Peptides against a protein of PDB entry 2AKA. Designs and how they scored, part 35

Target 1, 299 residues: chain A of PDB entry 2AKA
Amino acid sequence: MEDLIPLVNRLQDAFSAIGQNADLDLPQIAVVGGQSAGKSSVLENFVGRDFLPRGSGIVTRRPLVLQLVNSTTEYAEFLHCKGKKFTDFEEVRLEIEAETDRVTGTNKGISPVPINLRVYSPHVLNLTLVDLPGMTKVPVGDQPPDIEFQIRDMLMQFVTKENCLILAVSPANSDLANSDALKIAKEVDPQGQRTIGVITKLDLMDEGTDARDVLENKLLPLRRGYIGVVNRSQKDIDGKKDITAALAAERKFFLSHPSYRHLADRMGTPYLQKVLNQQLTNHIRDTLPGLRNKLQSQL

## One batch from the design tools (peptide; made by RFdiffusion4, then SolubleMPNN)

Design b1_p12_1_s4 (from b1_p12_1 with A3E E10T)
Fold by OpenDDE base, seed 4:
Structure b1_p12_1_s4 (fold): chain B 299 residues (1-299), chain A 12 residues (1-12)
Amino acid sequence: as target 1 above (299 residues)
Amino acid sequence: SAEVEAALATLP
């Protein structure tokens, strides 16, 4: 049987080419989180490269369909510039920024039109994620005062779909009961059937506090559970600390921490990648018969 | 579209 994730990638590309992306309930994982929740760092840690826009405020301003494909070669390709292979991931970042600005203009506005990026790498599992704009309450630059609602409306277009899984990214150094990601997930998935929790910034929690109860799925139960990760600090990012070294530090963090040591084999970025690959593959398998019937009826 | 039809033909 062909790999199910590449199969759905072909469907995503075909539907993107015809402008029908918004209307199809494709099996996918939408990534949601507040601004600065660590969402971009999680995605970059999967690739092992710095390639996402960074900065203050709203960084992701269009949906990014990130298709990770295990390959013997390492390069990126955009659907909007087919045949151009990017081997410099700084150029990938610049292309995301340029293509975003081309559609949204210079006012830091948002657009629901996806960017489709495929990354081939020996360091990835097959995995497709839809990176969504970070939830915010504060307009920046020339953004309209209703930008919060525009972002929410955009997110709702994805997360309300029955075949959409939700990767809810929440920082541990903030009140998790107030997590924007978990709030929106609870709104559209009240039984926690479609939501996977990611807890970032576990290394930045106040002394004497931990997220053990959350990670053990005891505080806010999700059927698909929670996975803790430790991303590079902003200092480490600015210092261009290698992601491989950061992943080793993450492993060491979980193994050495009294509250997390017993969970260490079910934590961290490599485990998250594996879980997401498995969850997406299984989800595609479960949804594909219904999707096929729906698509055949529309032809 | 031909692309959608081709993609659908690959569905098991």
Scores: peptide ipSAE 0.069, ipTM 0.798, DockQ to the pose 0.699
Fold by OpenDDE base, seed 1:
Structure b1_p12_1_s4 (fold): chain B 299 residues (1-299), chain A 12 residues (1-12)
Amino acid sequence: as target 1 above (299 residues)
Amino acid sequence: SAEVEAALATLP
């Protein structure tokens, strides 16, 4: 079963090489959420490295196909830079920024053309995610006035596919009824069959409030449920707090919080990674026969 | 595509 994700990674790379990646209904997990919802922080917490672009605006401007591969060695490889091994994750960040700017130009626009990044690490489970641009309503800088709709249309190309699972990332310190992630997920998955909820910023909720009912799957039920996580604060990032210490603090947060202590073993980044690995593996197993038949009929 | 065909051949 552990080999199913690498198998689909080979298909994904092959389809990316021929420019057909966006049109193929591959079993995958698309990551969706509003700007600053914590999507990039969740992905970096899986790797244990700072390697994604950061900023106050639209940072992810192309789909990022992030292929995590458990390995004894730690390095990254880009499909567009075959044979170059990156061991410095700051160089990985810079390459994502450079490759994004190469295609989108200087206007901070978006492109539907994916970046394919593979990360080998002893700290990851086999997992492939498609990080998508954060949903926004207000153009900033030189962004086109219709940027909201461009992002939405890009997301819809992924999340409308039947074999696409949706990782809906929502901040707890905002009204969940107004979650851009859950709203788009509900539009394309009205029965909540393909959506996994991630609740970030649980540590930033107002005093006397909690997300217990959400995390217990009582408020907005999803078949695949919700997982709460605690990301590093901007102060922690600026202070160069390592992700390992942040993961320990996350565990402590859930264990010590009166509203969450009973859920603590089903919360946090390590549990999320495990669940996503299992969900993706099972989803590949279930979809692979149909995918094989479809692809064979197109040859 | 030969790459797609090769990838398909690896499917169980």
Scores: peptide ipSAE 0.075, ipTM 0.810, DockQ to the pose 0.739
Fold by OpenDDE base, seed 5:
Structure b1_p12_1_s4 (fold): chain B 299 residues (1-299), chain A 12 residues (1-12)
Amino acid sequence: as target 1 above (299 residues)
Amino acid sequence: SAEVEAALATLP
């Protein structure tokens, strides 16, 4: 079977190289979520490495086209510095920060210009995600007072595209009706056809509460359903808890929890990776004929 | 660009 995800990765790289950004309706998954929703931790758990910028406020300030490629070797490459192989994922983090600051300056502003990062690893499935800035209502530091709207407008450039799937990341310890991720998804996908729900922080819910109805797709139905995950706590991150150990703890959480035990085989980060790989592959297959015709008409 | 054309040529 033809590797459709690597095929689209080549298209993404080619279009990025010529400066044709948001005008192409490429089959992709855009990752949306409020600040501190656990979005970065989900992406790092896919790689099994700490490599994304961390901090208070807006962390992702440019779209990050994260191309995961299953390989016998482990390294990262950026499109903006071709030929440099990164084996230290701390250096990957620093390069994301440096390349972000090069374009946006030090004012914590945003830019719609993507960073293209490819990660080769034996621990990943082929998967491409477009990580988008976290939605915020409060400007931080030297951010413009309209930063909320700038982020929203940037997100809308991706999520309004018909071939864009939406990975909506919402914390379980907040009211799902107030989820910024699900609100924006509902605005552009009112029938819930393009949206995949991710529910984080299930381990941080109040005692006697659970997200079972959400995870069973009964509260706010999405065609593509919901997947619950448990990320490392800030204490676990600061304590340098290994991601492999965190994934084992996540599995144990779902298996031991009375409300989630029956769902445990359809929950957690490894299952999410598998589902996203399959959904993206199928989505590419379905959209590729139309995309080919559109692109040929533009040449 | 030649890269875009080459990528398009590989589309099934």
Scores: peptide ipSAE 0.076, ipTM 0.809, DockQ to the pose 0.718
Fold by OpenDDE base, seed 3:
Structure b1_p12_1_s4 (fold): chain B 299 residues (1-299), chain A 12 residues (1-12)
Amino acid sequence: as target 1 above (299 residues)
Amino acid sequence: SAEVEAALATLP
């Protein structure tokens, strides 16, 4: 059986080339989270490279269709730069920034037009994610005063679609009842059928507190459950701490923590990647027959 | 588009 994820990747690329990404209910995972929720760090930890824009405020300003492809070689390709292979992930970061600025200008505005990035790596499972701008309440710099609503409207174009799974990224060191990711997920998926919870910053919780009840799916139940992860600190990122070392530290964290030790085999970035690959593959299998019929009727 | 048709032809 052909890999279903690469099949949907070809559809995504074809529809991106014609500007119709907004109108198609493709089986996909949209990544949602507040600013500084740890969303970019989760994606970089899958690749094992620093390649996403960094900074204060809104970093992701266009949807990023991130297509991870397991391969014997390591390189990246952009749909807007066909035939150019990137082997330096710093150049990948710079290209995302340049292509973002080309469309949005220097005012840190947003655009709903996706960037399509494919990463080939021996360290990834086949996985496609749509990284969305981080939810914010406060405009920064030259951002329009309605930027919060512009971001929400952009997110809604993805997460309202029935074939969209939602990766809701929430920090554990903040009140989860106030999580922007879980709020938007609950709005469009009230029964929690399409939402996968990711809990970041478990290592930054106050002493004597834990997220055990959340991770055990007891506090805010999702059908697809929650996965806890530990990302690099901002200091570790700035210091260029190796992601492989960070993944080992994450494993150690879960194994050594009294509240999480019993969950440790169902936590962490490698487990999250595996679950997302499986969830996306199954979701594509379930949705493709209906999608094929719909698309054939439009030809 | 020809690209969409080609992509559809690869669907199982």
Scores: peptide ipSAE 0.078, ipTM 0.812, DockQ to the pose 0.710

Design b1_p12_2_s1 (from b1_p12_2, 4 letters changed)
Fold by OpenDDE base, seed 2:
Structure b1_p12_2_s1 (fold): chain B 299 residues (1-299), chain A 12 residues (1-12)
Amino acid sequence: as target 1 above (299 residues)
Amino acid sequence: LLEEIDAILDSL
């Protein structure tokens, strides 16, 4: 049986080529969260490479359709420059920045037009994620005063779709009741059927506090539950700390923490990647018959 | 592109 995720990737590419990306309810996972919630770090940890734009403010300014494909070789390809294989992930970062600036201009504006990036790697599971701009309340630099609403409207184009799963990324060192990710998820998924919670920055919680009740799905229950992760610090990123070493440190964190030790086998980035692969595969299987019927009626 | 979509749909 062909892997269902690569099959949907071919559909995504075909629909992107005809300009219908926004109108099709393809089975996908949209990544949502506030600025600095750790979204980009989670995606980079899946790839094991530094390849996403970094900086202050809105880093992701266009949707990034990230297609991870398990392969014997390691390289990246963009849909907008077919046939160019990127083996240097710094060049991948630069291409994302250049392609973003080409469409949005220099004013740090946003665009709803996706960038489609495929990464082949022996270190990934088949997984497709749509990285979305981080939610913000305060315009920075030359951003329009309504940038918060522009970002929200862009996110709503994805998360309102019935076949869209929501990866809601929230930092543990902030009040979860005020999580931008969980707030938008609850608005469009009030029963918590489509939402997967990711809790980042568990290592940055105040002494004597923990997110155990959240991770045990007791505080704000989601049908698909919560997964805790520990990302590299900004200092570790700037210092080019190896992602493999960071993943080992994450495992050690969960195993050594009194509040999380009993959950350690259901926490961390490798477990998150596995769960997302399984959930996306199952979601595709469940939605594909309906999608086929819809497409056949429109063709 | 329509033929490609049809080929994908037929492979489902």
Scores: peptide ipSAE 0.037, ipTM 0.753, DockQ to the pose 0.511
Fold by OpenDDE base, seed 1:
Structure b1_p12_2_s1 (fold): chain B 299 residues (1-299), chain A 12 residues (1-12)
Amino acid sequence: as target 1 above (299 residues)
Amino acid sequence: LLEEIDAILDSL
């Protein structure tokens, strides 16, 4: 079973090469959430490196197929530049930005054409995620006036697929009833069968408030439940706070918080990685026979 | 590319 994620990664790469990206219902996890919900920070915390585009507005403008592979070495490879090994993760960020701009232009538009990035690291579990553009309601800069709908349509191409799991990322310091992530997830998964909730910004909640009922799966029940995480603050990022130190602080946060202490072993980024690895592996196992039959019928 | 897909399918 340990090799199922790498197997699907090879399928993803092959299908990307033939232009069949969105047409095949590959077992995958799509990451959805509002702008600034903390999606990119969750992904970077898995790798333990800063490597995703940052800034104001829509930073992710193409789907990013992020393939994490446990390895004794640390490097990244892009499908669009095979054979080039990136060991500097700033260069990885710059390549994502350059490859995004190459396709979308400088107008901060979006494209449904994925970027395929593989990261080898001793610090990751085997895991593939599709990072999707953050949902936004207000066009900024040179963005088209219909950018909200363009993003929505792009997300729908992924999340409507039966074999797509949905990692719905919602900030705790915002009204969860208005969560763009949970709203889109509920639209395509009304029974909450494919959705995994991630609650970010638990450390930024107002004093005297908590997300306990959400994390206990009592408020908006999902079959796959919720996992709380604590990301680095923008101040921590600007201050170059190490991700490893941030993960230790996250553990301390859950253990010390009166409302979350009893959940602490089922919270945090390391637990989320384990759950996602297991969920994806099991999902691949369950869907692979049907996928094989479908592919064989199309060949 | 089809051969690569077939090889992957055969490995399933």
Scores: peptide ipSAE 0.038, ipTM 0.752, DockQ to the pose 0.527
Fold by OpenDDE base, seed 3:
Structure b1_p12_2_s1 (fold): chain B 299 residues (1-299), chain A 12 residues (1-12)
Amino acid sequence: as target 1 above (299 residues)
Amino acid sequence: LLEEIDAILDSL
């Protein structure tokens, strides 16, 4: 069988070229979460490279369609600059920043127009994710006073689609009942059918507390469950700690923690990547016949 | 662009 994820990637690229991205209910995974929830770190851990914009406040200001493709070679390509192969992932970061600023201007505004980035790597499974701007409550700098609502409206364009799966990223060191990610997911998916929970910052929880009940799907049940991950600290990122070493430390964390040891084989970034690949593949298989019929009727 | 979409659909 032809790989279903690359097939949908071609559809995404074609629809991006015609500016109709928001109107098409393509099978996809939208990544949602508050600012500093760890979304970008999860995506970088899949690639094993530092390539996403970093900083304070809203860093992701346009949707990023991140298409991971398993390959013997390692390079990146943007849809907006076809034929240019990036092998330096710092240049990938700079291109995202430049292309973001080209559309949004210098006022740190947002745009619903996606950036399409394809990464070929031997270290990835075939996986497509749409990274969305982090939800915020407080405008910073020269951001418009309604930036919270602009972000919300942008997220709603993706997560309200029936064929959109939701990767809800929540930090464990914050009250999960107040999770912006889980709140928006519950609003558009009240039965928890389309939502996958990711719990970050498990290593930053207060001593004597744990997220066991959440990870066991007992507190806020999702049909697709929760996966805990441990990202690099800001100190580790600034110190250029190797992502491979960070993934080994993540595995050690789950295996050594009394509350998580029994879940360790169903936790961590590698397991998350595998689950997302499988979930997306199955979701495409289920939705593709209906999508084909819809598209054929519109041609 | 419509032809490209059609080609993709035909490959499905």
Scores: peptide ipSAE 0.038, ipTM 0.753, DockQ to the pose 0.518
Fold by OpenDDE base, seed 5:
Structure b1_p12_2_s1 (fold): chain B 299 residues (1-299), chain A 12 residues (1-12)
Amino acid sequence: as target 1 above (299 residues)
Amino acid sequence: LLEEIDAILDSL
């Protein structure tokens, strides 16, 4: 059976080329969360490379359609510069920054126009994610005073779609009841049918506290459950700590933690990748007949 | 693409 994720990638590329991205409810996973929730770190951990913009405030300012494709080779391609293969992931980061600034300017504003990035790698499962701007309440720099609402409106364009799965990224070292990701997910998915919870920063929780009840799906139940991950610290990122070493440390964290040891096989970035691949594949299978009918009606 | 979708659906 042909992999369903590459099929949807071709559809995404075709619709992006004709400007019709907004009208087709393509099966996809939108990544949502507050600023500094760890969204970009989760995506980089999937690729095993530093390639996303970093900094203070709003870093992701355009939707990033990240198409991961398992391949024997490692390189990236942008839809806006077809035929250019990037093998240096620092150049990928610079291209994202340049292409973002080209559209938004220097004011740190946002744009709803996606960047389409395909990464071929032997280290990834087939997976497509839409990285969305981090939710914020405080404008920074020259951002418009309504930037919070602009971000929310942008997110709503994705997460309100019935065929959109929601990867809700929440930090464990913050009150889950105040999670921006889970709030927006509950607003558009009140029954928790389309939402996958990711809990980051489990290693930064206060001594004597844990997220066990969250990870066991007991606090705020999601049909698709929660997966805990441990990302690199900012110091580790700045020090260019190897992501492979960080993934090993993540595994060790779950195995050695009294509250998480029993969950360790259902935690961590590799398990998250597997779950997302499976969830997306199944979701495509379930939605493909409806997508076919929609496409046929537009021809 | 429609034909490809059909081929996939027929294989399920």
Scores: peptide ipSAE 0.037, ipTM 0.717, DockQ to the pose 0.206; fails the geometry check

Design b1_p12_2_s2 (from b1_p12_2, 5 letters changed)
Fold by OpenDDE base, seed 3:
Structure b1_p12_2_s2 (fold): chain B 299 residues (1-299), chain A 12 residues (1-12)
Amino acid sequence: as target 1 above (299 residues)
Amino acid sequence: LWEEIDAILDSL
């Protein structure tokens, strides 16, 4: 069963090489959320490294196909520079930025052309995620006035696919009823069959408030439920706080919080990673027979 | 490229 994710990764790489990524309904998880919802922090917490572009505004400007592979060694490889092994994750960040700018230019525009990044690590489970640009309402800098709609259209290319699972990332310190992630998920998955909810920023909620009803799947029910996580603060990121220490602090947060203690074993980044690995593996198993038949008919 | 795709599909 663990070999199904690497198998789909090979298909994904082959289809990316021929430019057909948008037309194929490969079993995958698309990561969606508003700007600053904590998407990039969740992905970095899986790897245990700082390697994604950071900054104000829209930072992810191309889809990032992030293929995590459990391995005894730690390194990264890009599909666009085959044979180059990256062991410095700062160089990985710089390559993402350079490859993004090569296609989009310097105007902070977006492109639907994916970047394919594979990370080998002893600290990861086999998992493939497609990180998508953060939804925004306000253009920044030299962005086109219609950037909100361009992002929406790009997200729709992924999340409308029947075999696409949706990781909907929403911050707890904002009105969840207004979550951009849950809105787009509800539009394309009205029955909540393909959507997994992630609630970030639980540590930033106002005193006397909690997200218990959300995490218990009582407020906005999803068939696949919700998982709460606590990411590093911007201060912790700027201070280069170790991700391992942050994961320990996350565990402590859930165990010590009166509203979340009873959920603590079904919360946090390590549990999220495990659930996503299992759900993706099962989803691949269910979809591969149909995909094979479709692809064989097109060959 | 199509041969590679076919080989992957045959491995399913």
Scores: peptide ipSAE 0.032, ipTM 0.732, DockQ to the pose 0.560
Fold by OpenDDE base, seed 1:
Structure b1_p12_2_s2 (fold): chain B 299 residues (1-299), chain A 12 residues (1-12)
Amino acid sequence: as target 1 above (299 residues)
Amino acid sequence: LWEEIDAILDSL
């Protein structure tokens, strides 16, 4: 059986080329969360490279359709510059920044027009994620005063679609009842059928506290459950700690922590990647027959 | 481009 994820990637690329991206209910996973929730760090940990824009405020300002493809070679390609292979992931970061600025201008505005990035790597499973702008309440720089609502409206264009799965990224060192990710997910998926919870910053929780009840799916139950991850600290990023060493440290964290040791085989970035690959593959299999019939009726 | 989409859909 041909890999269903690469097949949907070809559909995504074709629909992007005809400008119909917003109207098609393609099976996909949208990544949602507050600013600094750790969304971009989770995506970089899948690739094992630093390639996403970094900084204060709204870093992701356009949807990023990140298509991960398992390959013997490592390189990236953008849909907007077909035929150019990027082997330096710093150049990938710079191209995302340049392409974002070309469309949004210098005023740090947002645009609903996706950037399509494909990454070939031996370190990834086949997986497509749509990284969305982080929810914010405070405009920065020359951002419009209604930027919070503009971001929300952009997110709603993705997460309201029936075939959209929601990767809700919440930091553990903040009150989960106040999670922007879980709030928006509950608004569009009140029964928790389409939502996968990711809990970041488990290593930054106050001493004597843990997220065991959340990770055991006991506090705010989701049908698809929760997966805890540990990203590199800002100190680790500044110190250029490699992602491979960070993944080893994450494994050690779960195995050594009294509250999480029993969950350790169902936690961490590698397990999250595997679960997302399986969830997306199954979701594509279930949705493609209906999508095909709908598209054939429109052609 | 529509022919390419149709070809992809027909391969499903």
Scores: peptide ipSAE 0.056, ipTM 0.744, DockQ to the pose 0.548
Fold by OpenDDE base, seed 2:
Structure b1_p12_2_s2 (fold): chain B 299 residues (1-299), chain A 12 residues (1-12)
Amino acid sequence: as target 1 above (299 residues)
Amino acid sequence: LWEEIDAILDSL
């Protein structure tokens, strides 16, 4: 049986070429979270490369359709520049920045027009994620005063779709009851059927505090549960700490932590990647019959 | 493009 994720990727590419007029609810995972929640770091940890724009403000200003494809080779391709293979992931970052600025201008505005990036790697499972702009309350630079609402409206275009799964990224070192990711997820998925919780910054929690109750799905229950991850610190990023070394440190963190040791086999970036691949595959399997019927009725 | 979509759908 052909891998269902690459099949949906081909559909996504075809619909992107026709333009946004295809009101198709494709099975996908939208990544949501506040600014600095660690969304980009989670995505980079899947690839094992630094390739996303970084900054203190709104980093993602267009939806990024990130198609991860398991391959024997490592390279990236953009839908907007077909035939160009990127092997330097710094060039990938620069292309995202340039293509973002080409559409949004220099005012740090946002655009709902996706960037489609495919990454081939031996280190990834087949997985498609839509990275969405980080939720913010504070305009920066020349951003319009209503930027919060513009971001929200953009996110709602994705997360309101029935076939959209929601990867809600929340930092553990902030009040999870106030998580922007969990708030928006609860608004559009009140029963927690489509939401997967990711808890970042577990290593940055105050001494004597832990997120055990959250990770055990006891505090804010989601049907699909929560997965804790530990990303590289900004110091580690600036110091060019290898992602492989960071993944080993993440594993050590969970195994050594008294509150998380018993969960360690269901935590960390590799487990998250596996769960997302499985959940997306199953979700595609469940939705494809209905999607096929809908498409056939439009032909 | 529709032919390509049809080919993808037929491969399902």
Scores: peptide ipSAE 0.051, ipTM 0.752, DockQ to the pose 0.590
Fold by OpenDDE base, seed 4:
Structure b1_p12_2_s2 (fold): chain B 299 residues (1-299), chain A 12 residues (1-12)
Amino acid sequence: as target 1 above (299 residues)
Amino acid sequence: LWEEIDAILDSL
């Protein structure tokens, strides 16, 4: 049986090529969260490579359609430069930055025009995610004063679509009631039907505090639940700490933590990737018939 | 592409 995710990837690529991405409600997962919530680190942990732009402020400035494809080989390809295989993931990062700057200019503005990146790897499950700009309240540098609203409007173009799942990334070391990710998810998905919660920075919580009630889906219930992850610290990233070693440390964290040990088999980046693959596959199965009917009615 | 989708859907 052909994997449904690669099929939808072909649809996404075709619709991107014709500029119709805005009009089609393709089954997808949009990644939302505040700046520094750990979104980029989660995505890099899936790939096992450092390849996303990093820095202070808004780093993701265009939607990144990240298509992960399980393969015997490891390389990346961009839709805007078909046929060029990237094997150096630093070059992937540089291409994202260059392609972002080409469209947005040097003012660190944003654009709703997606970058389509496909990553082939033996270390990934088939999974497509749309990485969205981090929500911010304060413009930095040469950003327009309305940048918060521009980001919000961009996110709303994705998360309001019925066939969009929402990966809401929230840090545990901040008040979850104030999570930008959960706020926007609750606004567009008030019943919590389309939202998957990711809780980052569990290792950075204050002593004597834990996110157990959140992870057990007791505090802010989501139908699709919550998954905790532990990302590399900025020091670990700057020190080029191996992601595989970081994933082992994440597993050890959950197994050794008194509050999370009983959840450890349903936590961590590898489990998150598996859950997202399954949920996306099921979501595609559920939504494709309706999408077909809609498209046929427009012909 | 829709034929492929249909074939996949029919196989479910």
Scores: peptide ipSAE 0.034, ipTM 0.710, DockQ to the pose 0.196

